# Peptides against a protein of PDB entry 5EIB, part 215

Target 1, 366 residues: chain A of PDB entry 5EIB
Amino acid sequence: VDLEPGTMDSVRSGPFGQIFRPDNFVFGQSGAGNNWAKGHYTEGAELVDSVLDVVRKESESCDCLQGFQLTHSLGGGTGSGMGTLLISKIREEYPDRIMNTFSVMPSPKVSDTVVEPYNATLSVHQLVENTDETYCIDNEALYDICFRTLKLTTPTYGDLNHLVSATMSGVTTCLRFPGQLNADLRKLAVNMVPFPRLHFFMPGFAPLTSRGSQQYRALTVPELTQQMFDSKNMMAACDPRHGRYLTVAAIFRGRMSMKEVDEQMLNVQNKNSSYFVEWIPNNVKTAVCDIPPRGLKMSATFIGNSTAIQELFKRISEQFTAMFRRKAFLHWYTGEGMDEMEFTEAESNMNDLVSEYQQYQDATAD
Target 2, 366 residues: chain A of PDB entry 5EIB as posed
Amino acid sequence: VDLEPGTMDSVRSGPFGQIFRPDNFVFGQSGAGNNWAKGHYTEGAELVDSVLDVVRKESESCDCLQGFQLTHSLGGGTGSGMGTLLISKIREEYPDRIMNTFSVMPSPKVSDTVVEPYNATLSVHQLVENTDETYSIDNEALYDICFRTLKLTTPTYGDLNHLVSATMSGVTTCLRFPGQLNADLRKLAVNMVPFPRLHFFMPGFAPLTSRGSQQYRALTVPELTQQMFDSKNMMAACDPRHGRYLTVAAIFRGRMSMKEVDEQMLNVQNKNSSYFVEWIPNNVKTAVCDIPPRGLKMSATFIGNSTAIQELFKRISEQFTAMFRRKAFLHWYTGEGMDEMEFTEAESNMNDLVSEYQQYQDATAD

## One batch from the design tools (peptide; made by RFdiffusion4, then SolubleMPNN)

Design b2_p21_8_s2 (from b2_p21_8, 11 letters changed)
Fold by OpenDDE base, seed 2:
Structure b2_p21_8_s2 (fold): chain B 366 residues (1-366), chain A 21 residues (1-21)
Amino acid sequence: as target 1 above (366 residues)
Amino acid sequence: SAELRAKVEAKAEELEKKEAE
C-alpha cells in the first residue's frame, strides 16, 4: 500500500515483486507530502476502503487468521498517517486479532524531513492505542550499527533495510516454522507484553559482522548471545543499561545445542541481572529453530521489552515540543482538517507512556 | 545531521544501482 504509485512499481519490478498478487497493490496518486494529516484524514482516507476490501479478502482466505503485520515509517506521511489510519480501521473490524507493527522511527541523523517529529508523535499516539506489538526500528540505531559494527564508511538505505529485513526474518521465525516458542502472534504478546500499553520492542540481530571480519569470526552460541545483548546491536537507539528489561525473547536459528543456548542465556541474564526487573518471573524466553537463515550457519534475534525505550520517545517528544511551541509547520496539518488539540493529546499520551515506563523501571518487588 | 543524510542517500543510490545491476 502506498499513496504514491512509484513505490508500487518499484516493488513490482523488484526481484520479489511476483510473489504478491497484482490485486493486492493498492496505491494513490497524490502522495502524502510527508504530512501525517494527508495520510490520515485526506489522501489516505480516500484510499483506506480499497485497502480494507483487500484486507477482508485476504483475511477470509486464511485458515486461521492470527492478526496483521504492518511495516511502515513514522517519519513520512503515508506510513505514519495512512498506516495508523489503516491500523485503526483494521482494529475496529478485527478487534480480536493481533495488530503487530514494524515501525521505523525517524532520526534527524538519517532524514531531512523537518516535520518528522509531528508525524512520529501523532503515529505513536495511534500505536499506543491500536497495536498489540510494535517493533521499534530506529534509523539512527541502524545507521550506527552499519557505521560502527559493520564498518560501512557510508551506510545506505539498503544497508539499513538489510538489517530491518534480517530482524523481521528473525522475529517471525517462530511464526514460520513449527514447534517453536511464541508460535503465534498472541503467544508472543502474552510472553512479551506484561502491560497493554508497554508493547514497544527493541529488536536486535546477531551476527553483525564487518566484511573484513567475517572470514575470521567463528559463529558460536556464546558470541551470538553476547552480541545480541550488546547495547550497540539494538535496532532502537536506546541503551538497555539505562533501563530494565520487562521481558526478553531470544530466537536462535541453526543447528546448535539447546543446552548450550540455555547455559549462555542464563549466563547473560546473571551478568546483566541489574538490567532486568525482579518482579516478573521467567521474563526471558528462548527459542531454537534448527533452520538457519540464508547465508548463515546460525543467528540470534533479540526482542526486548525494555523501559529504556523511553529514551526513544523522549527524543521524539523533545523534537516535537521544540517545533510545536513555535507552531512551526502546524498550518499544513490544520489545513487538512486537524485540530491543534490532537497534537497536544498525542504529546500527552506519549509523555504518559514515558512516565509508565519510568514507573515500572523504578518499581521494586515490594 | 546533513552529513549523515547525504551518506544514507548516497548509499541508497548505490544500492539501487546494485539492485538494478
Scores: peptide ipSAE 0.005, ipTM 0.318, DockQ to the pose 0.018; fails the geometry check
Fold by OpenDDE base, seed 1:
Structure b2_p21_8_s2 (fold): chain B 366 residues (1-366), chain A 21 residues (1-21)
Amino acid sequence: as target 1 above (366 residues)
Amino acid sequence: SAELRAKVEAKAEELEKKEAE
């Protein structure tokens, strides 16, 4: 789905274009112009019914519909505005199904789009209310991984999207392969989301290795486990050491000893015990899938529900507040029928979310 | 089941082959 035809043509002509049904390509003509309000109230609202018709058709064809997965950006107008409209409409029609998102957070290091803080704040407001699980993929973190860890001198969107795809493949492993922990979206939510609003995850992936060092790196369970818990490998630009994990899932892929995985997971948990809440018992879940990812002998994917994720929302909030105090660009949103109060409500809800994370960070076992 | 795993593996391999073409 896009409000611009050119993106859809690129997907259709791409190496994977044939895996999608032609009738499932729904697109607009005008785009959102990086405006959340165009995506949510005007251009997106005109297209949403056509998307819902496709969603219904595909849902009816499912033997067992668990829920929905949306991949979108929060900085742009289409992914943010229309994406959150679509989430709302799907939630209304399928209230008993899981809503999962892969939400790409904007970064000033990656994009020159000045209104990204508005689009992101307005989107987070919708995601808090209408999603069950949100993987926070921060372009800031992806850029830093590409530059520092992968030794890419000039990271591209292609390089960032490669990390996104590896992470998405990792976190969905349990859904795609039978007999795994968290084998359905609902079980994942039950294990990962102790509080309904606190459903924002920091993903991580291992191995992350530069092309120049890849040939010299042994892939071992200890190295994967250590790298997976390293703050430098988080796909969200927050330091887990500044917060506490509410819940963690680790998904290992490849031929490895379950015993060795359990031993290494116990060791890393013990080393990082100060960064876990003590009042959630058994809050680390581990899965092993014998099927490695393409091109790797083994991998590990991390899913963390950490109170440190508030650093990401604080960054967006600070940028939002700096722009909103000046009333910069507001006329582009209000001109699409949006009220200025919706900005204040979205800012308030995001600040409340930050406060909730801080509350649970400071909570001790009674 | 081992049979469901084999079907998923075969489908994954088929998708990977289509990705490589």
Scores: peptide ipSAE 0.000, ipTM 0.247, DockQ to the pose 0.009
Fold by OpenDDE base, seed 4:
Order: C-alpha cells, then structure tokens, then sequence
Structure b2_p21_8_s2 (fold): chain B 366 residues (1-366), chain A 21 residues (1-21)
C-alpha cells in the first residue's frame, strides 16, 4: 500500500514482485507530501476503504488469522498518517487480533524532512493505544551502524534496508519455524509485554561485520552473544545500560550447541544483572533454530523490552517541542482538517509513556 | 528433539520451494 504509484512499480518490477497478488497493490496518485494529516485525514482516508476490502479478503482466506503485521515509516506522511489510520481501522474491525508493527523512526542524519518529528510524535500517540507490539527500527541507529560498524562512508537507503530486512527475518524466525519460543504473535506479546502500553521493542542483530573484516571473523556462540547485547548492535538509538530490561528474547539461528547457548546466555545475564529488573522472574527467553539465515552460518537476533527506549522518545519529543512552541509548519496539518489540540495530546501521551518507563526503571522488588 | 528438528527442516524446504515457484 502506498499513496504514490512509483513504490508499487518498484516492488512489482523487483525480484519478488510476482509473489504478491496484483489485486493486493493498493495505491494513490498524489502522495502525502511528508504530511501525517494528509495520510490520516485526506489522501489516506480516501484510500483506506479500498485497503480494508483487501485486508478482509485476505483475512477470510486465512485458516487461522493470528493478527496483522505492518511495516511503515514514522517520518513520512503515508507510513505515519495512513499507516496509523489503517491500524485504527483494523483494530476496530478485528479487536481480538494482535497488531504488530515494524516502525521506522526518523533521523535528521538520514532525511532532511523538517516535519518528521511531528509525523513521528503523532504516530507514536496512535501506536501506544492501537498496537500490541512495536519493533522500533531507528534510522539514527541504522545510520550509525552503517557508518561506524560497517565502515560505509556514505550509507544509502539500500544499506539501511539491508539491516531492516536482516532484523525482520531474525525476529520472525519463531513465527516461521515450528516448535520455537514465541511460535505465535499472542505468545510473543504475553512473554514480552508485561504492561499494555510498554510494548516498544529494541531489536538487535549479530553478526554486524564490515566487508573488509568479514573474511577474518569467526562466528562463535560467545561472540554472537556478546555482540547481541552490545549497544552498538541495537537497531534503536538508546543505550541499554541507561535503563533496565523488563523482558528479553534471544533467537539464535544455525547449527550450534544448546548447552553452549544456555551457558553464554546465563553468563551475559550475570554480567549485566544490574540492567535487568529483579521483580520479573524468568524475563530472558532463548530460542535456537537450526536453520541459519541466507549467507550466514549462524546469527543471533535480540528483542529487548527496555526502559532505555525512553531515550528514543525523548529525542523525538525534544525535536517536536522545538518546532511546536514556534507553531512552525502547523498550517500544513490544520489545512488538511487536523486540530492543533491533537499535537498537544500526542506530546502529552508520549511524555506519559516516558514517565511510565522511568517509573518501572526505578521500581525495586519489595 | 530430533523430531522437532525434522519438522523445522521439512517446513524450511516447503518454504524454499514456495519461494522458488
């Protein structure tokens, strides 16, 4: 789904374009112009019924509908505005189904779109209320990984999207292969989300290796475990050491010893015990899938529910507040039928979310 | 268990076959 036709033509002409049904390509003509309000109230609202008709048709064809997975950006008007409209409409029609998102957070290092903090704040407000689980894929973190870790001098969207695809493949391993931990979206939510509003995940992936060092890197369980818990391998721009893990899932892929995985996972928990809440028992879950990802002998994927994710929301909030106090660009949103009050509500709800994370970070076992 | 591994491998082969069609 897009408000622009050019992205659909790129997908259709791509190496995987034939796996999608032609009738499942729903697109507009005008785009959202990086405006959340165009995506949510005007251009997106005109297209949403056509998307819902496709969603209903595909849902009826499912033997067992678990829920929905949305991949979208929060910086652009289509992914942010129309994406959150779709989430709301699907939630209204399917209130008992899991809503899962892969939400790409904006960064000034990746895009010059000045209004991205508005689009992101308005989107986070909707995601807090209408999603059950959200993977925070932060363009700030992806850029920093590409530049610092992968040694790419000029990271491209292709380089960022490669990291996104590796992460998405990693976190969905348990859904795609039978007999794994978190074998369905509901079990994932039960294991990872101790409080309904605190459903924002920090994903991480290992190995992350520069092209120049790839030939010299041994892939071992200890190295994967160490890298998976390294802040430099996180796909969200927050330091886990500045918060506490509420819950963690680790997904190993490839042929390895379960005993060695369990030993390394115990060792990393013991070394980092100060960064876990003590009042959630058995809050670290481990899965091993014998099937490696394409092109790797083994990998590890991290899913963290950490109070450190508040650093990401604080970054967006600071950028939002700097523009909103000056009423900069608001006329582009209000001109599409949006109320200025919704900006204040979205800012308030995101600040409440930050306060909730801080409360649980400071909570001790009685 | 060995049986769980066999089911995972069979499902992977089924998925690879569907991606190749």
Amino acid sequence: as target 1 above (366 residues)
Amino acid sequence: SAELRAKVEAKAEELEKKEAE
Scores: peptide ipSAE 0.000, ipTM 0.242, DockQ to the pose 0.009
Fold by OpenDDE base, seed 3:
Structure b2_p21_8_s2 (fold): chain B 366 residues (1-366), chain A 21 residues (1-21)
Amino acid sequence: as target 1 above (366 residues)
Amino acid sequence: SAELRAKVEAKAEELEKKEAE
């Protein structure tokens, strides 16, 4: 789905364009112009019914509909505005189904789009209320991984999207292969989301290796485990050491010893015990899939529900507040039928979310 | 706390019940 037609042609011409049904390409003509309100109230609102018709058709064809997965950017107008409209409409029609998102957070290091803090804040407000699981993929963290870890001097969107695709492949492993931990979206939610509003995940993928170092790096369970828990490996721009893990899932892929995985996972928990809440027992889940990802002998994917995720929301909130106090660019949103009150509601809800994470960070076992 | 554990358990039971439905 897009508000621009040119993206559809790019997908169709891509190596996997034929795996998508032609009738499932829904697109607009005008685009959102990086405006959440165009995505949510005007251009997106004109297209949403056509998307919902496709969603219904595909849902009816499912033998067992678990839920929905959306991949979108929160910095743009289409992914943010229309994406959150679509989430709201799907939640309304399918209230008992899991809503999962891969939400790409904006960064000034990647985009010069001045209104991204508005689009992100307005989107987070919708995601708090209408999603069950949100993987926070932060363009700032992706850029930093590309630059620092992968040794890319000028990271491209292609380089960032490669990390996103690796992460998406990793976190969906349990859904795609039978007999695994978190074999469905609901079981993932049960294991990962102790409190309804605290459903924002910090993902990570290992191995991440620069092209120059690939030949020299052994892929071992200890190295994968160590890299997954490294703060520099997180695909959200948060330091886990500044918060506490509520829950963690680790998904290993490839031929490895389950015993070795369990030993390394126990060792890393013990080394990082201060970074876990003590009042949630058995809050680390581990899965092993014998099937490696394409081109790797083994991999590991990390999913963390950490109170450190508040750093991401604080960053967005600070940027939002700096613009909103000046009423900068508001006329672009209000001109599309949006009320200025929705900005204040979104800001308030995001600040409440930050406060909730802080409360659980400070909570002790009594 | 015992209260926080109870909230986690209650949420797990709610989600499991909806899976069985």
Scores: peptide ipSAE 0.006, ipTM 0.355, DockQ to the pose 0.017

Design b2_p21_8_s3 (from b2_p21_8, 10 letters changed)
Fold by OpenDDE base, seed 2:
Structure b2_p21_8_s3 (fold): chain B 366 residues (1-366), chain A 21 residues (1-21)
Amino acid sequence: as target 1 above (366 residues)
Amino acid sequence: MEELQERAERRAAELEAREAA
């Protein structure tokens, strides 16, 4: 789905374009122009019914519909505005199905789009209310990984998207291969989301390798475990050491000893016990899939529900507040039928979310 | 701690109940 036809042509002409049904390409003629309100109330609203018709048709063809997976950007008008409109409409029609998102967070280091803080804040407001699971893919963190870890002098969107694809492949491993922990979206939600509003995940991946590098260092289980818990491998721009993990899932891929994995996972928890909440028992889940990712002998993917994610929301809130106090570009949104009250409500809800994470961070075993 | 644990267990039960329905 896109408001721009050129994106669909790029997907269709791509190496995997033929895996999608032609009739499932739904697109507009006029893009959202990086405006959330155009995505949500005007251009996106004109297209949403056509998307919902496709969603209904595909849902009816499912023998067992678990839920929905959306991949979108929160900085752009289509991904943010129309994406959250779709989430709302799908949630209304399918209130008993899991809503899962891969939400790409904007960064000033990656994009010069001035209104990204508005689009992100308005989107986060919708995600808090209408998603069950949200993987926070932070362009800030992806840029920092590319620059610092991968030693790319000028990271490209291709480099960032490589990390996104590796992460998405990792976190969906249990859904794609039978006999795994978190084998469905609902079981993942049960294990990862102790509180409804606290459903934002920091993903991580090991090993981190540059796109096109053929020299995969053979990592050991201890090295994978250590890298997976390193703040430098997080795809969200938060330091886990500044918060506490509510829940964790670790997904190992490749031929390895389950015993060795369990030993290393226990060791990392014990060494980092201060960074876990003490009042959620058995809050770390581990899965091992014998099938390695393409080009690697083994990998590990991390999913963390941490109170440190508040650092990401605080960054967006600070940027939002600095613009909103000046009423910068508000006329672009109000001209599409938005009220200034919706901005203040979205800011308030995101600040409430930050406060909730802080409350659970500070909660002790009483 | 007990209240937070009960809330987490309640949420798990709610999610499981919605799957069974």
Scores: peptide ipSAE 0.154, ipTM 0.744, DockQ to the pose 0.017
Fold by OpenDDE base, seed 3:
Structure b2_p21_8_s3 (fold): chain B 366 residues (1-366), chain A 21 residues (1-21)
Amino acid sequence: as target 1 above (366 residues)
Amino acid sequence: MEELQERAERRAAELEAREAA
């Protein structure tokens, strides 16, 4: 789905374009112009019914519909505005189905789009209310991984998207292979989301290796375990050491000893015990899939529900507040039928979310 | 601790109940 036609042709002509049904390509003509309100109230609103018709058709064809997965950016107008409109409409029609998102957070290091803080804040407000699980994929973190870890001098969107795809493949492993922990979206939510509003995940992937170092790197369970808990491997721009994990899932892929995995997972928990809440028993879940990812002998994917995720929301809030106090660009949003109060409501809800994470961070065993 | 555990368990039960309906 896009508000621009040219993106559909790129997907269709791509290596995997044939896996999608032609009728499931829904697109507009005008784009969103990086405006959330244009995605949510005007251009996106004109297209959303056509998307919902496709969603209904595909849902009816499912033997067992678990829920929905949306991949979108929060900095743009289409992914943010139309994406959150679509989430809202799907939630209204399918209230008992899981809503899962892969939400790409904007970064000034990656994009010069000045209104990204508005689009992100307005999107987060919708995600808090209308999603059950949100993987926070931060362009700040992706850029830093590409630059520092992968040794890319000038990271591209292609390089960032490669990390996103690896992460998405990792976190969906249990859904695609039978007999695994978190084999469905609901079980994942049960294990990962102890509190309804606190459903924002910090994903991570291992191995992350520069091209020049690949030939010298051994892939071992201890190394994967150490790397996936390293703050430098987090796809969200927050330091888990500044918060506490509510819940964690680790997904190992490849031929390895389950005993060795369990031993290493216990060791890393014990080493990092101060970074876990003590009041959620058995809050670390581990899965092992014998099928490695393409091109790797083994991998590990991390999913963390951490109170440190508030750092991401604080960053967005600070940027938002600095713009909103100046009333910068507000007329672009209000001109599309958005009320100025929605900015204040979105800011408030995001600040409340930050406060909730802080409360659970400070909660002790009493 | 008990209250927070009960809240987490309640959330789990709510999610399971929605699957059974």
Scores: peptide ipSAE 0.179, ipTM 0.756, DockQ to the pose 0.017
Fold by OpenDDE base, seed 5:
Structure b2_p21_8_s3 (fold): chain B 366 residues (1-366), chain A 21 residues (1-21)
Amino acid sequence: as target 1 above (366 residues)
Amino acid sequence: MEELQERAERRAAELEAREAA
C-alpha cells in the first residue's frame, strides 16, 4: 500500500514483485507529502476502504487468522498517517486479532524531513492504543550500526533496509517454522507483553560483521549471544544498560547445541542480572531453529521489551516539543482537517508511556 | 513486586483466554 504509484511500480519491478498478488497493490496518486494528516484524514482516508477490501479478502482465505503485520515508517506521511488509520480500521473490524507492527522510527541523521517528529508522535499515540506488538526499528540505530559496526562510510537506505530485512526475518522465524517458541503472534504477546501499553520491542540481530572482518570471524554460540546482548547491536537507539528488561526472546538459527545455547543464555542473564526486572519470573525465552538464514551458518535474533525504550520516545518528544512550541508547520496539518488538540493529546500519551516505563524500571523487589 | 507479578500473570491469562475463544 502506498499513496504514491511509483513505489508500487518499484516493488512490482523488483526481484520479489511476483510474490504479491497484483490485486493486492493498492495505491493513491497524490502522496501524503510527509504529512501525517494527509495520510490519516484526507488522501489516506480516500484509499483506506480499498485496502480494507483486500484485507478482508485475504483474511477470509486464511485457515487460521492470527492477526496482522504492518511495516511502515513513522517519519513519512503515508506510513505514519495512513498506516495508523489502517491499524485503527483493522482493529475495529478484527478486535480479537493480534496487531503487530514493524515501525521505522525517524532520525535526523537519515532524513531531512523537518516534520518527522510530528508524524512520529502522532503515530506513537495511535500505536500505544491500537497495536499489541511493535518492533521499534530506529533509523538512528541502523545508521550507527552501518557506520560503526559495518564500517560503511556513507550508509544508504539500501544498507539500512538490509538490516531491517535481516531483523524482520529473524523475529518472524518462530512464525514461519513449526515447533518453535512463540509459534504464533498471540504466544509472542503472552511472553513479551506483560502490560498492554508496554508493547514496544527493541530488536537486534547477530552476526553483524564488517565486510573486511568477515573472514576472521568465527560464528559461535557464545559470540552470537554476546553480540546479541550488546547495546551496539540494538536496532533501537537506546542503551539497555540505562533500563531494565521486562521480557526477552532470543531466536537462534542454524545447527547448534541446544545445551550450549541454554548455557550461554543463562550466563548472559547472570552477567546482566541487574538489567532485568526481578518480578517477572522466566522472562527470558529461547528458541532454536535448525534452518539458518541464507548465507549464514548461524544467527541469533533478539527481541527485548526494555524500559530503556523510553530513550527513543524521549528523543522524539524533545524534537516534537521544540517544533510545537513554535507552532511550526501546524497549518499544514490543520488544513487537512486535523485539530491542534490532537498534537497535545499525542504528546501527553507519549509522555505518559515514558512515565510508565520509568515506573516499572524503578520498581524493585519490595 | 507481588502486585506487578500478579498484573503480568493476569495479562498473560487474558491473552491466552482470547486464544481459546
Scores: peptide ipSAE 0.218, ipTM 0.785, DockQ to the pose 0.017
Fold by OpenDDE base, seed 4:
Structure b2_p21_8_s3 (fold): chain B 366 residues (1-366), chain A 21 residues (1-21)
Amino acid sequence: as target 1 above (366 residues)
Amino acid sequence: MEELQERAERRAAELEAREAA
């Protein structure tokens, strides 16, 4: 789905374009112009019914519908505005199904789009209320991995998207291979989301590999375990040491000893015990899939529900506040039918979420 | 702590109950 036709043509002409049904390509002509309000109230609202018709058709063809998975950007107008409209409409029609998202957070290091903090804040407000699980994929973190860790002098969207693809492949391993931990979206929510609003995940991946470079590095289970808990391997620009883990899932892929994995996972928990909440028993889950990802012998994928995710939301909130206090570009949104109050409500709800994370971070056993 | 544990357990039970329905 897109409000621009050119993206759909690129997917259709791509190496995997044939895996999608031609009638499942829904697109507009005008785009959202990086405006959340165009995506949510005008251009996106005109297209949403056509998308819902496809969603219904595909849902009816499912033997067992677990839920929905959306991949979208929160910086643009389509992914943010229309994406959150679509989430709301699907939630209204399928209130008992799981809503899962891969939400790409904007960064000034990646895009010069000045209004991205508005689009992100308005989107986060919707995601807090209407999603069950949200993987926070932060363009800040992706850029920093490409530039600092992978030493790419000029990171491209292709380089960032390679990291996104590796992460998405990792976190969906348990859904794609039978007999794994978190084998369905609901089981993932049970294990990872102790409180309904606190459903934002920090994904991480090891080893970090550049596009086109197969690192034939023989990784060990101890090295994978250490790397996936390293802040430099996180796809969200947060330091886990500045917060506490509520829940963790670790997904190992490749031929390895389950015993060695369990030993290393116990060691990393014990070493980092101060960075876990003590009041959620058995809050670390581990899975091992014997099928490695393409081009790697072994990998580890991390899913963290951490109070450190508040660093990401604080960054967006600070950028939002700096523009909103000046009423910068506000007329672009109000001209599409938004009220200025919707900005204040979205800012308030995101700040409340930050406060909730801080409260649970500070909760200790007396 | 007990209240936080109870809230987390209640949330897990609510999600499991929706799977069985």
Scores: peptide ipSAE 0.118, ipTM 0.758, DockQ to the pose 0.017

